# Peptides against a protein of PDB entry 5NXQ, part 99

Target 1, 114 residues: chain A of PDB entry 5NXQ
Amino acid sequence: EIQIPVSMAAEEEYLRSKVLSELLTDTLENDGEMYGNENEVLAALNGAYDKALLRLFASACSDQNVEKALSLAHELKQDRALTAAVKISERAELPSLVKKINNIREARYEQQLK

## One batch from the design tools (peptide; made by RFdiffusion4, then SolubleMPNN)

Design b2_p23_7_s1
Fold by OpenDDE base, seed 2:
Structure b2_p23_7_s1 (fold): chain B 114 residues (1-114), chain A 23 residues (1-23)
Amino acid sequence: as target 1 above (114 residues)
Amino acid sequence: DEEKLKELEEELKKKKEEIKKKL
């Protein structure tokens, strides 16, 4: 279960984790060299990234800003993070947002099946 | 590339420690 700490520093953590995730991803994609631990580092980094995004998402839900929350949900990388976003939206009593996030999740499942 | 990976690992470690302090 993704525990989302309430933090006012969520935006700063998001930006830092985004930059690191992009930097590592670009390195793996461009250089094609695998040092054995890169996939584990990337997975851990993507986990930190999604966790930071989910803090921003929870804030947007608290503000009832469905558009901002949806935009943040599109940036989530892992399916488990989308599932957490659904749970947050349910707790925030935002059924329209729940439906929209489920559509994102379904679209990603269809892409993985191709 | 290896040096850049090590830098990212150290930054990730620091972030995990920061998150742990906030929990």
Scores: peptide ipSAE 0.017, ipTM 0.465, DockQ to the pose 0.019
Fold by OpenDDE base, seed 1:
Structure b2_p23_7_s1 (fold): chain B 114 residues (1-114), chain A 23 residues (1-23)
Amino acid sequence: as target 1 above (114 residues)
Amino acid sequence: DEEKLKELEEELKKKKEEIKKKL
C-alpha cells in the first residue's frame, strides 16, 4: 500500500476544501438562498482548508522556505490559523517569519474595524 | 464554476503525477 505523503494529502485536502468553499460562496452570492446551515458548512470547510494549509506551512518551515511559508500564511482564512502559524514559526526559530505573520494578523484586525 | 473545478482537478492530477515521479 503506497502511503500518500503527508504533504500530498494536505495539498489534496486543500484543493478539495478550496473548491467546496468557492462553490458555496458563489451559490450564496448568486442565488441569495439561505437555508440556515450555509455558515456552519462554510466554517467547517474553512477549518479543513486552514488545517490542510497549516500542514503545508509546517513542511515549508521545516525546509526553511520562508517565502513559501509566508505565501501559505496569506491564504489562511481564520485568525486562529494565523496564531497556529506563528507558533509553528516560533518553534522553527524563524523570527522574521513570525514578524511577517503578525503583520498579516494586524492588517486583518484593522480591516475588521473599518 | 465548472471551469474552476476542472482547473483544480487538473492541478491535482499534475501534482499526483509529479509526486509519482519523485517516488
Scores: peptide ipSAE 0.014, ipTM 0.339, DockQ to the pose 0.025
Fold by OpenDDE base, seed 5:
Structure b2_p23_7_s1 (fold): chain B 114 residues (1-114), chain A 23 residues (1-23)
Amino acid sequence: as target 1 above (114 residues)
Amino acid sequence: DEEKLKELEEELKKKKEEIKKKL
């Protein structure tokens, strides 16, 4: 299970993780250079990004801000992070949000089949 | 490009350490 550390700096951590992930992606895409570890670095960045985002997601769920929580769920990169978001939503007793996140998850699976 | 990738890896490492200290 993805453990979401409590952080009062969750927004700052999210922004830093986002910027770092984007900078890495842009570097790999623009330069086309492969050093053999890019996928591992990218996976680690995406993991940190999703973990930071899930802290914000949990906060939005605690505030019962379903629209904000849903917007944050769309920004999640990994399927495991969407699964964590579902569990958070279930614990927050937000069944409408659970359904919406499952729809995002299903749509991503359909895209992977194309 | 390689230097920039190494910089990003080091920033990632620092960030992981910061997250770990907050746990």
Scores: peptide ipSAE 0.016, ipTM 0.448, DockQ to the pose 0.019
Fold by OpenDDE base, seed 3:
Structure b2_p23_7_s1 (fold): chain B 114 residues (1-114), chain A 23 residues (1-23)
Amino acid sequence: as target 1 above (114 residues)
Amino acid sequence: DEEKLKELEEELKKKKEEIKKKL
């Protein structure tokens, strides 16, 4: 059961995790030196980022703000996070949002097949 | 670059510890 604690700290954690993930990505792209732990650090940062986004997503769903919820779902990096967003949308009784998030998932699968 | 990566790792470690204290 994903207990998402609704905290006002979700926006701050989102911004911090976004900046850290962007900085690490830029370092990996610009510096041809790959440290043996960089992939693990990146995966952990992306996990924290998606977790922070899912808290904001749950808040947007509680407010019935489908447009904000959809915008947040587009920012999710991992497929597992999109699956969590679907479950949140189902619990919020937002079937239109469920369909839109599933379309995002399908589009990402098609991009991975190219 | 290496120093910035070490700083990011230490921040990530601190965040994991803070999350663990709230659970």
Scores: peptide ipSAE 0.018, ipTM 0.450, DockQ to the pose 0.018

Design b2_p23_7_s2
Fold by OpenDDE base, seed 1:
Structure b2_p23_7_s2 (fold): chain B 114 residues (1-114), chain A 23 residues (1-23)
Amino acid sequence: as target 1 above (114 residues)
Amino acid sequence: ELEELLEELLKKLEKEEEIKKKL
């Protein structure tokens, strides 16, 4: 059995989850009608998306690719996922990345307060 | 869960850092 490399599997899952999350978001924005469990489906898709991103993020941290890791952190949707990215960056001994991710979190909090 | 994934990723990174320090 040909095992797909873990990195390729993570990239495929990221792309799939990204597309599905974007499509559902666009549907909810366009139809304006929330019927049933659509919010729960969106939350589940966002969760899968952020998990896929965090796998890629951890790989970028292992490679010491701070620029790639930061770009991936900007794509994270949930605050809890940014918190996870901070913990990963701390474990990888990347203090510059920790500061940059915390700045992303602070900027999002300031936007939600407006 | 996301928290379970985080724990797995942190453990992997820790193991990789320990290997790097022994080389």
Scores: peptide ipSAE 0.567, ipTM 0.916, DockQ to the pose 0.047
Fold by OpenDDE base, seed 2:
Structure b2_p23_7_s2 (fold): chain B 114 residues (1-114), chain A 23 residues (1-23)
Amino acid sequence: as target 1 above (114 residues)
Amino acid sequence: ELEELLEELLKKLEKEEEIKKKL
């Protein structure tokens, strides 16, 4: 049995979740017919996607790769996932990253108010 | 759940930091 490194497994899960999220988005944009469960499917896919990203984010924080961690945080879809990324950054003792992620959250709130 | 994953990741980071402090 080939042991896939944990980093490669997390990248594979991210890619799968990303592809599924993109396919669902494209389907919703093209078919225009909401069968009522599409919002639930989208939420589930977004949840899986953000969980996969958070695994990669934690790895980047462990590596002290602030630039990679910040790039991954920008890709997070849910506010609760950004909150999780803040907590991970605090645990990793990366206060500059904490500030930058909080700025992402604030910018999203300001966009929702417009 | 996302919260369960967060707890797992925080625990892993804590262990890694403890190991780094012992090296």
Scores: peptide ipSAE 0.567, ipTM 0.916, DockQ to the pose 0.047
Fold by OpenDDE base, seed 3:
Structure b2_p23_7_s2 (fold): chain B 114 residues (1-114), chain A 23 residues (1-23)
Amino acid sequence: as target 1 above (114 residues)
Amino acid sequence: ELEELLEELLKKLEKEEEIKKKL
């Protein structure tokens, strides 16, 4: 059985989830009708997307690639996923990355308060 | 689901750090 490396599997799932999330978002924005389970489908797609990103993020943290890790953190959609990224960064002993991700979270909270 | 993934990722990183500290 060929074990696909976790990073390659995560990249494939990320790309798939990204495309599907973008297509669904564009459709919902264009049609203007949010009826039925569309929000639940979008949330599920966002969940899969963020999980794929977090696998890539953990790999970047393991490699001590702070710049790559930060770029991935900016693409996370859910606040709970940013919280997960903080915990991963703490475990990887990357305090500079922790601060930068917390700044992303704070900026999103300030945007929600407007 | 995300929380389970987080636990798995944290456990992997912990093991990698323990290996790095022994080298």
Scores: peptide ipSAE 0.568, ipTM 0.916, DockQ to the pose 0.047
Fold by OpenDDE base, seed 5:
Structure b2_p23_7_s2 (fold): chain B 114 residues (1-114), chain A 23 residues (1-23)
Amino acid sequence: as target 1 above (114 residues)
Amino acid sequence: ELEELLEELLKKLEKEEEIKKKL
């Protein structure tokens, strides 16, 4: 079994999850008929996507690459994934990144209230 | 599932910080 380095495996999983999420979204936007399971499929894909991103995010935090970590945090879809990114940033002792991710969360909450 | 991944990632970071402090 070819042991793919953890970083490469995370990048591959991210790219796969991103492509599948985009293809599904495009299909749902075009088909106009909501199949009763589409929301569950989208949620599952978003979950896999965010998990893949969080692996990359943790790696960026370990490397102290705050700009890369922040860029990855912007791509997170679920609020629970942003909460996870905050906890990772706290553990990595990156308080500036914690503040920036909390600002992303606040901005999303304000957009949902409108 | 996400919570389990978070715990794993936090544990990895903790170990890496301990290694960095010993170097």
Scores: peptide ipSAE 0.567, ipTM 0.916, DockQ to the pose 0.047

Design b2_p23_7_s4
Fold by OpenDDE base, seed 4:
Structure b2_p23_7_s4 (fold): chain B 114 residues (1-114), chain A 23 residues (1-23)
Amino acid sequence: as target 1 above (114 residues)
Amino acid sequence: EEEEEEERREEEEERRREIEEKL
């Protein structure tokens, strides 16, 4: 059995989840056909996407690559995923990254209030 | 907005330094 490195497997899953999320978004925006399950499919795809991204984020935190970790945190779609990223950053003893991710969360809350 | 632009500028400067350090 070929053991794919955990980082490479996470990147592949991320790219797959990204492409599927983009395709579904584009389909909903352009084709206007709601089959009644798109919100569930989108939620599942976004969940898979954020999960794959959080694996990359955890790797970046382990490498102490704060910049890469922050770039990955900006790509997270769900607030729950940002909350997970904060917890990962706290465990990695990266207080600068914790502050930056909290700023992303606050900015998103302010956008939702508009 | 200004803080996000400053952060993006710091990130671009950091990437530039990392590239220059590897050259």
Scores: peptide ipSAE 0.042, ipTM 0.633, DockQ to the pose 0.032
Fold by OpenDDE base, seed 3:
Parts: sequence; structure tokens; C-alpha cells
Structure b2_p23_7_s4 (fold): chain B 114 residues (1-114), chain A 23 residues (1-23)
Amino acid sequence: as target 1 above (114 residues)
Amino acid sequence: EEEEEEERREEEEERRREIEEKL
């Protein structure tokens, strides 16, 4: 039985979710007309994407790889996913990473206010 | 001071990798 390492399975799911999210985003940008359900599909894909990223993020935190964890946190689409990343970082006792993720979160709020 | 220089080096290395992955 070829046991795919849990990390490789999480990377495959991330890449699959990323490609589907990119394809849907490109479709929404090019077609100019929303078929009414596309927002729900996009939200579902973004949810799957962020969930896959958070698994990789938790692995990076467990490895104490703060740099990889931060790069993965930048790729998160939803604020709720950043909040989950903060909680993972707090549990991993990575206070530097907690600060950096909170800065990403604040920067996104400031961009939405403009 | 040393921690801020280390953080700046990490950010420069990250930005370099992100550029290399986009090329």
C-alpha cells in the first residue's frame, strides 16, 4: 500500500483547490455576467481552498517553519481563515507569527475601508 | 536590532522566492 505522506495529500488537495478557485475567478472576470449561483460556488471553493491551506499551515507551525507558515497565511482568502491561522499559531507558541498574521488581517481591513 | 535585521532578511528572501516562482 503506497502510503502518501499526509503532507503530500494536503499539498495535492491545496493545488486542486487553488486551480479550481483560479479557474472560477477567471470565468467570473471574463464572462461579465453572474449566473446567480457563481457566488455560492466561489464561496464553497474558497472555503475548500482555505481549509486545505490551513492544513498546510498547521503542518508548517508543527515544523516550526515560521516562514512557510507566513507565506501560506498570505494565500488565505477569508478573514475567518486568518483568524483560524492565529489560533493555530497561538497553540503552536509562535507569538512572532501571531503578530505577522494580525498585521495581514489589519492591512486587509484597511484596504476594504478605501 | 538583531531581530529586526533577521526579520528584514526573511522578508527579502520570501519576496525573492515569490518573484522566482512567478517567472
Scores: peptide ipSAE 0.040, ipTM 0.629, DockQ to the pose 0.032
Fold by OpenDDE base, seed 5:
Structure b2_p23_7_s4 (fold): chain B 114 residues (1-114), chain A 23 residues (1-23)
Amino acid sequence: as target 1 above (114 residues)
Amino acid sequence: EEEEEEERREEEEERRREIEEKL
């Protein structure tokens, strides 16, 4: 069994989830009637997307690459995924990254209040 | 949108300073 490096497997999962999310979005925008379960399918795809990003994020934290980790945290869609990124950063002993991710969370809360 | 562009610009400037301080 060829063990694909964990980083390459995470990148493949991210790209696959991203492409599927884009194709679904394009289908909803162009075809307008995806059989009444559109919101559930979109929520499931967003969940898979954030999960794939969190794998890349955990890899970046393991590499002590705070810059890459922060860039990946900005791409996270759900607040629950940012909360998971904080927990990963705390376990990686990256307190600077924890602060930066909390700033992203606060900024998104302020934008939702406008 | 403007606040996100400002934050990205500030982060790019901070990243540039952190690189310049390590050289």
Scores: peptide ipSAE 0.039, ipTM 0.621, DockQ to the pose 0.029
Fold by OpenDDE base, seed 1:
Structure b2_p23_7_s4 (fold): chain B 114 residues (1-114), chain A 23 residues (1-23)
Amino acid sequence: as target 1 above (114 residues)
Amino acid sequence: EEEEEEERREEEEERRREIEEKL
């Protein structure tokens, strides 16, 4: 059994989830017809996407690559996923990354209040 | 504002490196 490196398996799942999420979004924007379940499908795809990103994020934190970890955190769609990224960063003893991710959370919260 | 611009620049450079390392 070829053990695919954890990073490559997470990246494949990320790319797959990203492409499916983009195709669904483009379909919703172009057709203007909500088939009622599309929001549930999109939420499920976004969940898989954020889960794949968090695996890559955890790898970047293990490598002490703060820049990579931060770029991956910006790509996270859900606030719950940013909360998970903060916890991963705290456990990796990366206090600079914790601050930067909290700034992303605050910025998104302020955008939702406008 | 300056920190957010630096951060966006770092992200663009890293995204470019990740793509270039796969080509």
Scores: peptide ipSAE 0.055, ipTM 0.637, DockQ to the pose 0.032

Design b2_p23_8_s1 (from b2_p23_8, 9 letters changed)
Fold by OpenDDE base, seed 1:
Structure b2_p23_8_s1 (fold): chain B 114 residues (1-114), chain A 23 residues (1-23)
Amino acid sequence: as target 1 above (114 residues)
Amino acid sequence: SEEQERKEKLLAEMEEIIEEAFA
C-alpha cells in the first residue's frame, strides 16, 4: 500500500475530528442533551482535534513557516495544547512565535475571568 | 538527505511533546 505522509495523515484526522466536534456541539446547543456523558465525549473529540492540529503545527514549525504555524495555533481549543505549541516553538527556535502564542494564552485567561 | 533526516528527528521530538501533553 502507498504510505501517507505524516502531515497528510494529520490533516485527515484534523478534518474528521473537527467535523465530529462541531456536530456534537451543535446538537448540544440545539437539542440540550444527547447521552449521559456529553462532556466526556466532547473532551475526547477535542483532544483528538488538538492533537491533529499540533502535528500540523509541528510540521509548519519544522518548515519555519511562522505565519502558517500561528494561524494553526489560533485554532487550538485547549490550554494544554497551547502550552505544547509553545514548547514546540521553543524547540524549533522561533522566539517570535513563542511570544505570539503566549499572547493567545493570556488573552484566553482574561476572558475566562470575565 | 541530511536536511530531511534533521527534519525527521525534529518532528519526532515534537511528537514526544504532543504525546506528553495529552498523556
Scores: peptide ipSAE 0.666, ipTM 0.942, DockQ to the pose 0.746
Fold by OpenDDE base, seed 2:
Structure b2_p23_8_s1 (fold): chain B 114 residues (1-114), chain A 23 residues (1-23)
Amino acid sequence: as target 1 above (114 residues)
Amino acid sequence: SEEQERKEKLLAEMEEIIEEAFA
Protein backbone atom coordinates (compact mmCIF):
# COMPACT_ATOMS: atom_id res chain seq x y z
CA GLU B 1 0.00 0.00 0.00
CA ILE B 2 1.18 3.49 -0.81
CA GLN B 3 2.45 5.42 2.18
CA ILE B 4 1.19 8.98 2.11
CA PRO B 5 3.40 11.59 3.78
CA VAL B 6 1.94 13.12 6.93
CA SER B 7 1.96 16.59 5.43
CA MET B 8 0.03 15.51 2.36
CA ALA B 9 -2.57 13.68 4.39
CA ALA B 10 -2.93 16.66 6.67
CA GLU B 11 -3.32 18.98 3.70
CA GLU B 12 -6.20 16.94 2.35
CA GLU B 13 -7.97 16.95 5.71
CA TYR B 14 -7.32 20.65 6.15
CA LEU B 15 -8.82 21.52 2.79
CA ARG B 16 -11.88 19.40 3.47
CA SER B 17 -12.41 20.89 6.91
CA LYS B 18 -11.80 24.41 5.63
CA VAL B 19 -14.39 24.07 2.88
CA LEU B 20 -17.01 22.69 5.25
CA SER B 21 -16.33 25.34 7.87
CA GLU B 22 -16.57 28.14 5.33
CA LEU B 23 -19.72 26.69 3.80
CA LEU B 24 -21.48 26.51 7.15
CA THR B 25 -20.35 30.00 8.10
CA ASP B 26 -21.60 31.43 4.82
CA THR B 27 -24.91 29.64 5.20
CA LEU B 28 -25.43 31.05 8.67
CA GLU B 29 -24.63 34.54 7.46
CA ASN B 30 -26.82 34.42 4.37
CA ASP B 31 -29.59 31.90 5.01
CA GLY B 32 -29.92 31.88 8.78
CA GLU B 33 -30.52 28.79 10.87
CA MET B 34 -30.36 25.34 9.31
CA TYR B 35 -31.44 22.62 11.74
CA GLY B 36 -31.33 24.28 15.15
CA ASN B 37 -27.87 23.00 16.05
CA GLU B 38 -25.82 25.22 13.78
CA ASN B 39 -23.58 26.55 16.52
CA GLU B 40 -22.67 23.07 17.66
CA VAL B 41 -21.96 21.97 14.12
CA LEU B 42 -19.84 25.03 13.50
CA ALA B 43 -17.85 24.42 16.66
CA ALA B 44 -17.21 20.84 15.63
CA LEU B 45 -16.11 21.89 12.18
CA ASN B 46 -13.86 24.58 13.58
CA GLY B 47 -12.29 22.00 15.83
CA ALA B 48 -11.60 19.70 12.93
CA TYR B 49 -10.25 22.62 10.93
CA ASP B 50 -7.79 23.71 13.60
CA LYS B 51 -6.77 20.15 14.33
CA ALA B 52 -5.92 19.55 10.69
CA LEU B 53 -4.15 22.88 10.45
CA LEU B 54 -2.07 22.07 13.52
CA ARG B 55 -0.83 18.92 11.84
CA LEU B 56 0.38 21.05 8.95
CA PHE B 57 1.92 23.36 11.50
CA ALA B 58 3.69 20.47 13.19
CA SER B 59 5.06 19.32 9.87
CA ALA B 60 6.40 22.78 9.12
CA CYS B 61 8.02 22.93 12.55
CA SER B 62 9.64 19.54 12.03
CA ASP B 63 11.15 20.94 8.84
CA GLN B 64 12.27 24.00 10.80
CA ASN B 65 10.31 26.13 8.36
CA VAL B 66 9.49 28.95 10.75
CA GLU B 67 8.00 31.21 8.10
CA LYS B 68 5.55 28.58 6.92
CA ALA B 69 4.71 27.61 10.50
CA LEU B 70 3.97 31.22 11.42
CA SER B 71 1.74 31.67 8.37
CA LEU B 72 -0.22 28.60 9.37
CA ALA B 73 -0.54 29.80 12.96
CA HIS B 74 -2.25 32.97 11.73
CA GLU B 75 -4.92 30.77 10.15
CA LEU B 76 -5.81 29.09 13.45
CA LYS B 77 -9.21 30.13 14.80
CA GLN B 78 -9.39 28.89 18.39
CA ASP B 79 -7.25 29.99 21.30
CA ARG B 80 -6.73 26.39 22.37
CA ALA B 81 -5.23 25.75 18.96
CA LEU B 82 -2.79 28.63 19.37
CA THR B 83 -1.84 27.25 22.76
CA ALA B 84 -1.16 23.91 21.16
CA ALA B 85 0.93 25.64 18.50
CA VAL B 86 3.05 27.21 21.24
CA LYS B 87 3.64 23.82 22.83
CA ILE B 88 4.54 22.32 19.48
CA SER B 89 6.97 25.16 18.83
CA GLU B 90 8.58 24.61 22.21
CA ARG B 91 9.00 20.92 21.46
CA ALA B 92 10.58 21.83 18.14
CA GLU B 93 12.94 24.17 20.00
CA LEU B 94 11.87 27.23 18.03
CA PRO B 95 11.83 30.03 20.62
CA SER B 96 11.38 32.79 18.05
CA LEU B 97 8.23 31.09 16.81
CA VAL B 98 6.99 30.70 20.40
CA LYS B 99 7.27 34.44 20.91
CA LYS B 100 5.54 35.26 17.65
CA ILE B 101 2.62 32.94 18.34
CA ASN B 102 2.20 34.35 21.82
CA ASN B 103 2.04 37.77 20.20
CA ILE B 104 -0.79 36.51 17.99
CA ARG B 105 -2.67 35.34 21.07
CA GLU B 106 -2.16 38.63 22.87
CA ALA B 107 -3.26 40.60 19.83
CA ARG B 108 -6.51 38.65 19.65
CA TYR B 109 -7.19 39.31 23.32
CA GLU B 110 -6.67 43.01 22.76
CA GLN B 111 -9.05 42.99 19.81
CA GLN B 112 -11.73 41.43 21.98
CA LEU B 113 -11.36 44.25 24.48
CA LYS B 114 -11.81 46.97 21.86
CA SER A 1 18.01 7.21 8.34
CA GLU A 2 18.58 8.54 11.82
CA GLU A 3 17.37 11.96 10.76
CA GLN A 4 14.13 10.54 9.40
CA GLU A 5 13.59 8.56 12.58
CA ARG A 6 14.10 11.65 14.69
CA LYS A 7 11.56 13.56 12.61
CA GLU A 8 9.03 10.78 12.91
CA LYS A 9 9.43 10.69 16.66
CA LEU A 10 9.09 14.45 16.86
CA LEU A 11 5.90 14.39 14.78
CA ALA A 12 4.47 11.69 17.01
CA GLU A 13 5.08 13.82 20.08
CA MET A 14 3.49 16.79 18.37
CA GLU A 15 0.45 14.68 17.51
CA GLU A 16 0.04 13.92 21.20
CA ILE A 17 0.02 17.64 21.94
CA ILE A 18 -2.68 18.14 19.32
CA GLU A 19 -4.81 15.32 20.67
CA GLU A 20 -4.55 16.65 24.21
CA ALA A 21 -5.63 20.11 23.08
CA PHE A 22 -8.84 18.74 21.58
CA ALA A 23 -9.63 15.98 24.10
Scores: peptide ipSAE 0.667, ipTM 0.942, DockQ to the pose 0.778
Fold by OpenDDE base, seed 4:
Structure b2_p23_8_s1 (fold): chain B 114 residues (1-114), chain A 23 residues (1-23)
Amino acid sequence: as target 1 above (114 residues)
Amino acid sequence: SEEQERKEKLLAEMEEIIEEAFA
């Protein structure tokens, strides 16, 4: 049985989930069809997307690659994912990254209030 | 190596954070 590095597996899963999420979103926007389970499917895909992205984020943090980590954080969709990213940054002892991710989170909150 | 072991431990802790966020 072939062993695949964790980082490579995470990248593959991220790309797969990203594509599927985008395809489903486009379908809903273009067809205008709404089914009872569509929102649930989208949520599940978004969850998988963020989860995969966070694993890449964790890897970047472990490598002390702050720039890459921050770029990945900007791609996160859900607030719970940003919260996780903050916690991960704290574990990696990257306070500057913690602050920057919190800024992303605050900015999204402000947008929702408008 | 000690450094590699520390990184592996760190990644394991980070994985737990991820799992908790999506539990």
Scores: peptide ipSAE 0.666, ipTM 0.942, DockQ to the pose 0.763
Fold by OpenDDE base, seed 3:
Structure b2_p23_8_s1 (fold): chain B 114 residues (1-114), chain A 23 residues (1-23)
Amino acid sequence: as target 1 above (114 residues)
Amino acid sequence: SEEQERKEKLLAEMEEIIEEAFA
């Protein structure tokens, strides 16, 4: 069985999820059509998006590429994804990255309070 | 190689973290 490299598979899924999420968002914003399940679809797409992005993040961590990993972390949308990124960073033994991602998370919390 | 095997194992563990986050 042909296996696609993790990074390539993750990138493909990320791009697919990103495109679909953007298309859905644009459609809702421009057409204003509501069918009752748009939020559920968007949530599912966001989940897939973050999961794919986290796989790219994991790959970057495995390469000890902190800068790339950090840039990917900034693209994460959900808090649960950031939390996962912290755990992944810890597993990769990248304490500097852990701190930076926690800073991202805290900054988002502060923004929500304002 | 051993290095590749170690990385694959690490990535597998990271995948588990991802799956748990979205379970």
Scores: peptide ipSAE 0.667, ipTM 0.942, DockQ to the pose 0.759

Design b2_p23_8_s2 (from b2_p23_8, 8 letters changed)
Fold by OpenDDE base, seed 2:
Structure b2_p23_8_s2 (fold): chain B 114 residues (1-114), chain A 23 residues (1-23)
Amino acid sequence: as target 1 above (114 residues)
Amino acid sequence: MEEEEKKKKFLEESEEIIEETFA
């Protein structure tokens, strides 16, 4: 059995989760036809997606690659994931990144109110 | 090696944050 590096595994999981999440989302938005457990499936996929992203995010932070970390944070879907990213950034001692991620959160809150 | 150990510890702590977030 071939062992896959953790980073590569995370990227693979991210891509897989992203594709599946998009497919299900598109089906709901465009066709409105899914199985009865559609919401549960979407929630699970979104969770897996954000988890994978956060692992990549943490890796970027460890490399002090703020630009990459911020780019990944923008791809996060759930607010709880952004909160996690803030916590990770704080531990990485990247206050500028913390501020920028909080700005993302605030922007999304404002968008939801429109 | 010390820097690598710090990075390792950071990633472990990050994983804990992630797991707690989605528990």
Scores: peptide ipSAE 0.702, ipTM 0.949, DockQ to the pose 0.764
Fold by OpenDDE base, seed 5:
Structure b2_p23_8_s2 (fold): chain B 114 residues (1-114), chain A 23 residues (1-23)
Amino acid sequence: as target 1 above (114 residues)
Amino acid sequence: MEEEEKKKKFLEESEEIIEETFA
């Protein structure tokens, strides 16, 4: 097995998960049929997607690349992933990023309430 | 070397956070 650098592996996983998630979502939306495991599959894909993003996010934080980190945070789908991003940002000692990510979370909360 | 070690440790801790989040 060829060992791939962590950052490169994360990027590959992100791209793969993103493409697959989009493809499957489109297929399911157009199929008109409900599958018993549809939601489970989507949840798993979303999990993998966010995990990959968070690894990229951590890498960006380690490079002190706040802009890249923030852009990645916006791509996160699950609230739990945003929470993880906050924790990672705190450990990276990036308080401005912490605040910005919390703003993303708050905005999504408000949208869900409408 | 110290900075590299710090980054390594940070990434390891981040991975732990990620794994805990999705466990």
Scores: peptide ipSAE 0.698, ipTM 0.949, DockQ to the pose 0.762
Fold by OpenDDE base, seed 1:
Structure b2_p23_8_s2 (fold): chain B 114 residues (1-114), chain A 23 residues (1-23)
Amino acid sequence: as target 1 above (114 residues)
Amino acid sequence: MEEEEKKKKFLEESEEIIEETFA
């Protein structure tokens, strides 16, 4: 059976999830509440988004493309996703990337305190 | 071939990390 490349599948899912999460966010901001499950829907969409993005991140790490990997890490929304990115970077033996991702996490923590 | 196998293993381990993160 012919399977599509993992990277292509990840890119497709990333783009789809990104668009849907943004559309839903805009709807909630402009049209108000939906049917009481908005937070669950957003969580699911954001989860799918970060999950797909992490697969792209892993691919970039496998190619030793640190710049691309870092750019992808900046696009991650959830802290748990950043944690996963750190773990993946450690396995890729990219300590400089680990440090930079931890800096992203720390910066977000500081922003949440404001 | 060895490098390709290492990359494959890395991607498999990465997928495991991802699945555990969002379980």
Scores: peptide ipSAE 0.699, ipTM 0.949, DockQ to the pose 0.764
Fold by OpenDDE base, seed 3:
Structure b2_p23_8_s2 (fold): chain B 114 residues (1-114), chain A 23 residues (1-23)
Amino acid sequence: as target 1 above (114 residues)
Amino acid sequence: MEEEEKKKKFLEESEEIIEETFA
């Protein structure tokens, strides 16, 4: 088995998940229902996508790269993923990042109220 | 060496958070 650096592996998974998620989303928007399980497939892909992003996020936090971490947090799709990002930020002792991610979360909640 | 170990530990703990989130 080929050894791949953790960061490279995370990036690969992120890119793959991103492409597949976007492709499937676009297909559903344009062509509609395909096999009857598209929503579940999308959820699974989105999960993999966010998981990969969070690993990159954690890496950025470990490097104390707050700007990169925040940029990655903005790309997270699920609220549970944002919550995880907050937890990771807290453990990284990055309170400014915690605040900014919470702001992202609050903004999304406000959008859902409309 | 110590910094590398700290980062490793942090990443491991982060992975646990991630796995718990999507369990």
Scores: peptide ipSAE 0.701, ipTM 0.949, DockQ to the pose 0.758

